# Peptides against a protein of PDB entry 6O8C: the designs that were tried, part 17

Target 1, 262 residues: chain A of PDB entry 6O8C
Amino acid sequence: VGLRYEKISLPKIHPRYDLDGDASMAKAVTGVVCYACRTASTLLLYQELMRKGVRWLVELVKDDYNETVHKKTEVVITLDFCIRNIEKTVKVYEKLMKVNLEAAELGEISDIHTKLLRLSSSQGTIESSLQDISSRLSPGGLLADTWAHQEGTHPRDRNVEKLQVLLNCITEIYYQFKKDKAERRLAYNEEQIHKFDKQKLYYHATKAMSHFSEECVRKYEAFKDKSEEWMRKMLHLRKQLLSLTNQCFDIEEEVSKYQDYT

## One batch from the design tools (peptide; made by RFdiffusion4, then SolubleMPNN)

Design b1_p9_5_s3 (from b1_p9_5, 4 letters changed)
Fold by OpenDDE base, seed 4:
Structure b1_p9_5_s3 (fold): chain B 262 residues (1-262), chain A 9 residues (1-9)
Amino acid sequence: as target 1 above (262 residues)
Amino acid sequence: SDVIELPAA
């Protein structure tokens, strides 16, 4: 998962003064830096979209959590009510046992009571699991989305704009080199300007590529890696929530079997 | 004349 981009490198820049070669080189450099600008923009867009997706997923999981908590609460109320009723029934049948009237029924009800108490104990485990999930989703938790705001590149960094400025400078030099090529021969002063511009082009290009690699690509890769890790954890958490929900339904179903005895 | 040598890339 992630954007594929081609590894780009600057062409070799020969130190020799050559109007044809310099124009060709400048064209190639312009192309490479142009690609870097477009790629940086695409990488930024991807990260921004992912950040939106992360926020959306967090809210979705929070909703799932709240639904699970609600279901758990419902089951706890039902279970506690059932336990209280069974306990009352047990007391009545224990009195009747003194007269040997309901021995079989008392055994059955006592077994039900034991089962309900076991179910009640499982509620504690579910509660602990929900608390753990809540802590993981809370601010500062292991599944907090703070990384999405810290990692990668952001529009406020203005990386694309910075690259575009450098590209503009390079493009200007390229167009001048096209003109120089058309003149076939330059006067001494113009030749010196050409050489200076060639050096400027080199510096702009190097700066652009360094910025692209260090501030765009590297940070994007870090963001990508972090997002993949976080996404795996979130998917696992959603599975845990689903499991807890199913456990609540299972308990509710089991309790419903004993309502006739209450 | 002061000619700047361009670095080899």
Scores: peptide ipSAE 0.018, ipTM 0.680, DockQ to the pose 0.364
Fold by OpenDDE base, seed 1:
Structure b1_p9_5_s3 (fold): chain B 262 residues (1-262), chain A 9 residues (1-9)
Amino acid sequence: as target 1 above (262 residues)
Amino acid sequence: SDVIELPAA
């Protein structure tokens, strides 16, 4: 779930000189650009928090991987021990068969041996899966978090600061327009300055909105999309690790059934 | 300085 923000647009700017209208327009523009600044800051904060979350999740999944590897190793040791014991037993019974004893028991033990060897073969598949997962989690792998440092907006981009500078310029003109409105009528020179400042206001506002849309919103959306994709893959990976762990437990349980024969 | 007309919105 990403941050929701309102779509903002600049108010219509009338070319006509009107002290009341221009003050009102300037106020509205100030409000819009102020919202853009706040929104940009919020979007940046969200991304920074998400980057921390990404790093945290990577470590969590690495821990899950290590636990799975540990469990697999434990099962391999147990299984190998059981196989060795069964093989010894088979040899003993084979010797006894030379004197025509215990034929039925030998058959059962041989079947167990075959089953254990099958279980041992499945361990190879688990190992291969773990290696694949390790490769995906490794630097440069498919689940690397490099994108989190590349995508989106960053504090170093100074987007909020750039917008704030433009907002300050706009706000200054707005305050002047409030004063101009209070005068009700301007002298010719002051009127020309007012008209010129109105053009500056338009320029700053347009620049601010373009920067907000192209450098803040667009990049944020790209980051959001990439993060969602990556997150889904990571969660799936965790499920795979859990599945492998469960397979190890299943094998361990099966092996335990044959320990009585040793 | 010459003030140019604002573009139509």
Scores: peptide ipSAE 0.019, ipTM 0.679, DockQ to the pose 0.262
Fold by OpenDDE base, seed 5:
Structure b1_p9_5_s3 (fold): chain B 262 residues (1-262), chain A 9 residues (1-9)
Amino acid sequence: as target 1 above (262 residues)
Amino acid sequence: SDVIELPAA
């Protein structure tokens, strides 16, 4: 998943002096580098939008985390209260047993106490899981979004502007070559200038395409790969949070069954 | 024509 673009390459530049051929070649080069500029701009825009999306998702997941922590806290309070009440009841019935009363009821209440303690132990596991999630979301954690600030291309890199400067130089030479073609034949000095400009066009074009490939496309692909990996991990984490929330609800429901004994 | 044709995306 990501922005699709066409892979581009420079046309062949013939060493032969040919006014018609050189004008056609220069036109083609101009088109290719122009496409590179547009593509670089689009790739940059995509990355900026993705960075906004990453920040949004981080905040969303943090909210989900806080809600889960809140629910867990409520359940812990309720469970602890229930345990304390059952413990008091157990003590009362133990005293009554010393006078040969309420043996069956004591057994049932003791079983409930044991079950509640097991539920309390499970809360410890939920707490550990939440702490793990918190550590992963924290600065420097495994799910930190620092990569989004480092990877890819940024407006501050001025890649589009750098390519545009080269495109302007190439376009100027192209327009001159159109004029040269219209002259059909050049004087010796003008012919030499044409040949020099052809070399300049070659160097500008090569520089533009190298910059596009190395500083735009390559970095974009790296950003895309990192974003996909990170997004998958974040979605998985959200599922984990949902699971923990559901576990809290299940425990709360179970505890509610014992309220008649408290 | 003075229009520069761009390669297909």
Scores: peptide ipSAE 0.028, ipTM 0.685, DockQ to the pose 0.040
Fold by OpenDDE base, seed 2:
Structure b1_p9_5_s3 (fold): chain B 262 residues (1-262), chain A 9 residues (1-9)
Amino acid sequence: as target 1 above (262 residues)
Amino acid sequence: SDVIELPAA
């Protein structure tokens, strides 16, 4: 989800000399370009905040990963210990069978041993999954945040400042056109100056809107799209980590059932 | 005075 902004366009600029119309047009143009400046600033701010959020989320997920690895390691140690104890018990019972002990007890313990070995084998799958996740989060991985630094607009681009310069030029002409309007009629020379300024206003406005569209809006949209895609992938990865953690807990619970036999 | 005509919007 990104920022909502209104699609803006320049008003129609009539070539005909009209003091009232030109003042009105200039006012409208000033408003549009002013909006573009504010919007560009807001879009930039959003992207910068999003970049911070991305970095934060990466660190959070890395912490989740480390916790999962820790839990996995704990379970492996516990499981291995249990297996070793059961193996000792099996050996003892095998020896006792030579002295007329019940075969049923040995069978039960052997079955437990087999189950524990199966649980141990599942740890390999968990390890492989964790390695995959680690690779995806690593620099150059599929979930790397490099895009956040590449996509979109940046303060170093100075887009807002560039637009502001153009806005200042436009605003100056607008104020002059207000004065011209108040005069009701201009002398020939002043009329020609007015016409020339109108051309300047047109070029400044066009340049501003082109810059806004191509350098601000377009790049922002690209950033937005990329961020949404990346975010979905990160959320999915977090779910995977949670699943792996739960698998570890499940194994631990199963092992706890057999600890009474050790 | 060579004032260029404004392009029609």
Scores: peptide ipSAE 0.019, ipTM 0.678, DockQ to the pose 0.288; fails the geometry check

Design b1_p9_5_s4 (from b1_p9_5, 4 letters changed)
Fold by OpenDDE base, seed 1:
Structure b1_p9_5_s4 (fold): chain B 262 residues (1-262), chain A 9 residues (1-9)
Amino acid sequence: as target 1 above (262 residues)
Amino acid sequence: SDIIELPEE
């Protein structure tokens, strides 16, 4: 579950000149944009941590892959050795049959040989599966982590800094509006400045909210969705590796049963 | 100085 954030909206800005109302409005706007800044920072941090997690998981899965390949190789060696031994035994018995020895034992050994050859064929399927997994994990593969570097927001985008600049402008106007409120009445020129500042505040606030929504939230959501999809695929791949490992163990166990006859 | 009227929502 990704970071939960509250949907924020700007308060309604009334066009009417009201020193008390304007101060209150400016305070509310400051609060909203401040929340946007904090949220943007948190979302960025989350994504950076997730990128680290992705890299870690890739390495973990690669290790699992290597272990599976190693186990498969060991089983192949053991199986091949067993097959060679059985083949030697078959040859010996074939020679003995020429001297009127009972064919019953040769039949059993031949059956074992056939079973071992079937097991050897299954190794080809395991190899193919491992190759598929390797291709998916390789650069440019379906499970490549390139998306983690492309999707979402990055420190280089300077989104938090951009929002902070706007917040600073808004905060300055808010403090001025607090002073204006304390004066209770402004001279005509000061009143006009107040009205202009109110327009500036609106401009900065709308710019901040647009930037937050379009450049922070939207991109974060895209990153989150992509990360969840990728994570699901990686977990599935790990399960596949485990399955292949288990198949190797099963083959090894079966081969061990025949080693007592070699 | 054109007072840009705040758009009435």
Scores: peptide ipSAE 0.018, ipTM 0.651, DockQ to the pose 0.249
Fold by OpenDDE base, seed 4:
Structure b1_p9_5_s4 (fold): chain B 262 residues (1-262), chain A 9 residues (1-9)
Amino acid sequence: as target 1 above (262 residues)
Amino acid sequence: SDIIELPEE
């Protein structure tokens, strides 16, 4: 899960003045920082897509929850109705039993009543489970998606743009170094400028790589790890909801067997 | 000269 990227590092910058070497070095640096820019952009895109996915999944799970709650409520109503009807029947048969009538039938109806009460107890457990799930999904709950807005990198951070600015500076120096190389020899003043630009290139490159590593990669990795953890928990929760739904259907089916007594 | 592929704006 997540995007893979190559570990990048700056090439060694030799202190020696060498027009050919410096041009080659500058080319390599440009390539590395260019890769960093592209990678940062890709990592950002991934995170934004994941945030959308997280929001989508939250809504989906909420829908699942609501459906489960609805089904549970329906079953509770049906079950309660059935229990009330059976209780009325029990009362009638108890009166008849006093005159030594319908003893076997009373036993059967009483057994049904006991079964229905057990089913009702199961519904109570389902309710408790649903309440737990609701609490976990609520704001501040264990499955809240607030982390998705906090963790990682965001477009507002302008990381890609910042890196691009540095890349532009580096690229400019690289192009100058290509020209310098083509001249094969520089006058003293131009040589000094070249040396100074080499220092600037190093500065920009180092800044770019530090920013990439600390502000892009590190934060991305944190986001990725958090997203994976959260996703696993959400999927597990969906499984729990499905289980609860199935339990409701099972109870409904069981109650339907006693239709003749209701 | 070698061409370096730069990101497009």
Scores: peptide ipSAE 0.030, ipTM 0.725, DockQ to the pose 0.035
Fold by OpenDDE base, seed 3:
Structure b1_p9_5_s4 (fold): chain B 262 residues (1-262), chain A 9 residues (1-9)
Amino acid sequence: as target 1 above (262 residues)
Amino acid sequence: SDIIELPEE
């Protein structure tokens, strides 16, 4: 979910010399470019916050991964110990069977041994899944966060500052047009200056809107789309880690049922 | 003051 902003466009600029109309037009242009400056600043802030969030989430998921690996290791140790003990017990009971003792118990222990071996096989699947997750989180992996530094706009681009300079030029012309309007009539030289300034205003406004659309909005949308895709993948990965953790707990619980036989 | 000729469209 990204920031919602309104699509803005410049008002129609009439070629006719009209002091009232030109002042009104200049006011509208100033408003539009001012909105673009504010929006660009907000979009930049959003992206910077998202970059921080991305870095935070990466570290969080790495911690989750490490915890899962640790738990898996504990379960493997416990399971291996249990298997070794059951195997020793099986050997003892096999010797006892030679004298027709404890036949029913041997059957039960053998069944437990078979179950433990199945659990051990499932650990291999968990290990493979963890390795896959590790590869995806590694540098150059599918879930690398390098895109967050490449996509979108950055403070170093100085987009807001560039737009602000253009806004200042436009605002200056707007204030002059307000003064011109107040004069009601201009001398020939002042009229020519007014016409020239109107062209400058159009130039600055067009430049500002082009910069806003091409360098701010377009890059922001690309960043947003990439961030949403990446976030979905990261959340899914986190769910996978949780599932693996739960599987480890389930195995540990199952093994604990057989510890009385060891 | 001398008339400054500005480029006309």
Scores: peptide ipSAE 0.019, ipTM 0.666, DockQ to the pose 0.098
Fold by OpenDDE base, seed 2:
Structure b1_p9_5_s4 (fold): chain B 262 residues (1-262), chain A 9 residues (1-9)
Amino acid sequence: as target 1 above (262 residues)
Amino acid sequence: SDIIELPEE
């Protein structure tokens, strides 16, 4: 998961004055830094899209949670109603027992009552699980999405723009070096200018690569790692919610079997 | 005369 990018490095920059070599080197440097700019842009876009995805997923899971809570509440109401009705029936049969009637039926109804009470007890466990999930999704919880806003690179950092400025400087020097190469030989003053420009090119290139590595790639990788971990946890949580929902359905089905006695 | 020494990577 995540964008793949190639590891890029600057070509070796030789200190020796060589018009052909310098033009070739400058071309290569321009290419590398251009790639860095494009890559940085792509990495930024990816992160922004992922942030949107994270927000969307959080809302989705919250909706799932609310649906589960609703279902649980429905089951609790149904179960409580059934229990109350069975308790009334038990009381009636207990009165009949005083007259030595319906002893077997009383036993059956009492057993049902016991089973329903057990089911009711299980609701507490479901409630606790839902509370745990809620706490995890809440602000400051273990599954909070605050990391998505903090980690990685952001448009406000202007990393792409900063790299582009450096690329422009490098490109300008490259074009000059192409011209210098075409001259085959430079006068002394022009040669000195060429040497100065070569140093500038080196400076800009190294600055660009450092910025790319430290402020773009490294932060992106950190974002990616956190996003993967978070996503895994969110998927697991969603499975937990599904399990709880199924438990509610199972209880509802079980209760429905006893409704004929109420 | 070389006015500036260029660094080698």
Scores: peptide ipSAE 0.021, ipTM 0.671, DockQ to the pose 0.417

Design b1_p9_6_s1 (from b1_p9_6, 4 letters changed)
Fold by OpenDDE base, seed 2:
Structure b1_p9_6_s1 (fold): chain B 262 residues (1-262), chain A 9 residues (1-9)
Amino acid sequence: as target 1 above (262 residues)
Amino acid sequence: VELIEVLDN
C-alpha cells in the first residue's frame, strides 16, 4: 500500500557548448524537476490523508473498546446476580437436607454453582486483556498515533514551494535556451551568458533533486513504513477486541442456561 | 426465584 513513484534521475549534462543540445537538455531537466514537484505534492497529500485515516481509525477502535467494556460489565453483573441466587438456593436446600429431602437436587445445584464460579474466574483474564489494550491505545502507548504527526513531510515544510521556486528558475533558463537555439549563433557575450546560465541550471536542478530525494521521498518512505506497521498492529488489536467480545457473549449464553434454576 | 420467594414469606 502506497504511492508508486518512478525514480527519476537528471539527464547527463555535457560541458560542451551546444545550442541544440543545451536546449534539449534544459527541456529534459525541466521535465524531471516538474515531475519531482508534482510527485512531492502527491506524496504530501497522501500523507495528510493517511493522518486523517489514522485519527479516524483510532477513534473507531476506542469506540470498539468501550463497547467491549460495556458488554463485559453487563455480563459481570448478570453473572454475579446468578451466583448470588444460586447461593441462596444452595442454602435453602442445605436446610432441607437436614430433613433428608431433596438430596439429588442439592447436588445438581452445587454443580451449577461450581460452574458459575469458574466462569466468574475467567472474567479476571478478560479484564487483564482489556487493560492491556487500553494501555496500548493510551497516549504514549505502543499504538499511539504520535508517529503520524512526527514522521513524513508536512505542509509547513513547504517542500513543494521550495521545489517550485527552483523549477521556475530552471524553466526560465530553458526558455532562454530555446531562444538561443533559434538564433543558431550567439555573439561572444551572449555565449558567455549562456554558459553561465547552463551552470546555474545544473545547480538548481541538482539542488531540486537532492531536496526531493532527501526531504520528500526519504521521509515519505519512512512514514509509509511506520504506517504499515502501525496499521497491522491496529488490525490485530481490533481482532483481539472482537475475541473478547465474543467471550463475553459466550459467558452470557452459558449463564442464561442456569437462570431458570434461580 | 419463585421458590426463594415462597420460602421467604
Scores: peptide ipSAE 0.005, ipTM 0.401, DockQ to the pose 0.003; fails the geometry check
Fold by OpenDDE base, seed 4:
Structure b1_p9_6_s1 (fold): chain B 262 residues (1-262), chain A 9 residues (1-9)
Amino acid sequence: as target 1 above (262 residues)
Amino acid sequence: VELIEVLDN
C-alpha cells in the first residue's frame, strides 16, 4: 500500500557558458522540479485520504467493540438467569432426596450446574480481553491515532506552495534562456546576467530538491511505515473482537441446550 | 510530461 513515485535527480549542470546547452539544461531542471511539485501534491493528498481512513477505521472498530460488549452482556444475563434457575431446582431436589426421591435426576441437574459454572468462568476471560482492547483503543493507548496527526506532511506545512515558488523562479529563467538561445550571441552584459541567472537556477533547483526530499518524501515514507504498522495492529484487533464475539455465541448456544431444565 | 509538451509548443 502506498503511492509509487520515481526517484528524480537534477541533471548535471555544466559550468561552461553555452546558450544551447544552458537552455536544454534549464528545460530539464524545470521538468524535474515540476515533477517534484506534482509528486509532493499527490503524496500530500494520499496522506490526507489515509488520515480520513484512519479516523473512519477507529470509529468502525469502536462500534465493533461496543457490539461485542453488548453481546457479552446479553450472554452473561442469560447465563446468570439459567444458573439461578438450576440452583433453585437443585435445592428442590435436595429436599426431595431427604425422602429418598428423584436421586437420578438430581445427579443430572448437578452436572448441568457444574457445566454452567464453567461457562460463567470463561466470561471472566472475555471480560479481561475486552478491557485490554478498550485500553488499547483509549487515548494514549497503543492503537491511538495521534500519530496520524503528527507524522507525515500536512497542508499547513505549505510544502507544495514553497516548491511552486521555486518552480516559478526556475521557469522564468528557463524562458529567458530560451530567448538567449534564439539570439545565438549575447552582449557582454547580457552574458554576465545569463551566467548569474544560471547560478540562481542551480540554487533554486537544489533548494527545491532538498526540500522535496527532506520535507516531503522522507516524512511521507515515515507516515507510510507508521500507517502500515498501525493498520496491521487494527486488523488484528478486529480479528480478536470477532473471536470474542464468536465465543459469546458459543456460550449462548451451549446454554440453550440446557434451557429445558430451567 | 505535460509541462514539457507545453514548453515545446
Scores: peptide ipSAE 0.018, ipTM 0.672, DockQ to the pose 0.035
Fold by OpenDDE base, seed 3:
Structure b1_p9_6_s1 (fold): chain B 262 residues (1-262), chain A 9 residues (1-9)
Amino acid sequence: as target 1 above (262 residues)
Amino acid sequence: VELIEVLDN
């Protein structure tokens, strides 16, 4: 899930002096660098949006975690209460058994007690899982969002502005080459200026494309890869939280079956 | 593309 962009390359620049060819080449170069500027801007916007999304998702998952912890706490309290009541009942029945009362009821209560103790043991596993999740979400944990601030490009880098400056220089030369083409023939001095400007155009274009590739595209790809990996892990964690929540509900439901005996 | 179109006009 990332922004698709086309791999662009500069057109071949012919060393031969040709007013028509040079104007056409300059137009093509302007187009390519313009595309790079727009793409860089779009890539930056995408990353900024993703950073906002990452922060939002972190808060969402933290909320889910807190809700799960709350539910677990509620279930633990209920379960502990039920266990204590059953234990009291068992003690009463043990005393009554000494007076020839029904052994069948004691057996049933003892079975319930055993089941409740098993449920209590399962809570330890849930607690351990929640602690693991908490550690992963903590600052410096495996799911920390520090990468979102370190990877990729940022507005402070001024990559778009730098490219725009180069584009402006290239565009000026292109417009001059259009004028030169319209003149059909240049005087010697103007021809030398044209040749010099052609070299400048190549310099600016090469600089722009290098900057685009190295500072915009490469960093974006790194950001994208990190974001995809992180997102997959976060989604998995969210599924784990949901599973733990469901386990809490299952325990609560099972305990509710025995509340009538307390 | 838009800039190219503006440049062609």
Scores: peptide ipSAE 0.018, ipTM 0.687, DockQ to the pose 0.035
Fold by OpenDDE base, seed 5:
Structure b1_p9_6_s1 (fold): chain B 262 residues (1-262), chain A 9 residues (1-9)
Amino acid sequence: as target 1 above (262 residues)
Amino acid sequence: VELIEVLDN
């Protein structure tokens, strides 16, 4: 998962004054920085899309949680109702036993009561698990999506724009070097300007590549790593919710077997 | 459920 990009490096800049070589070098530098700009833009777009995906997944899991809570509540109500009815039945049979009626049936009902109480006790573990999940999904919880807003690169950082400014400066010098090359030989003053521009080109290029590496690529990689880890945790949590839902269905099915006695 | 209602009456 993640965008693949090629590692780019600046070409070697020779200190020697050479109109042909300098024009070729400037062209290569322009190409590299142009690639950096495009890559930075693509990396930014990817992160923005991932942030949207993260938000979407959070809402999806919250919906799953709410459905599970609803199902649990339904089962608890049904189970409690069944327990109350069985308890009433037990009391009635206890009164009837005083009159020499069916001791065998009381035993069966008492066993059912015991089984229902065991099922009720299992609801406590489900509740605890749901509370844990809720805590993890809450603001400040372990699965909070705050990292998605903090990590990586953002449009507000204006990294692409900053790189574009540097690219514009580099491109301007490149076009001048193309003109200089066409002149074959420069006057002394023009030669000095060319040498100064070559230094400026180097400065801008180095600044661009440093910015690209440190502010775009590095931050993107950090964002990618965090997103992958967070995604794995969220998928695991979703599986836990499914398991809890299934447990609720199992309890409901078991309770349904005893509803005929109520 | 029906049996309980009959006995409570």
Scores: peptide ipSAE 0.005, ipTM 0.417, DockQ to the pose 0.003; fails the geometry check

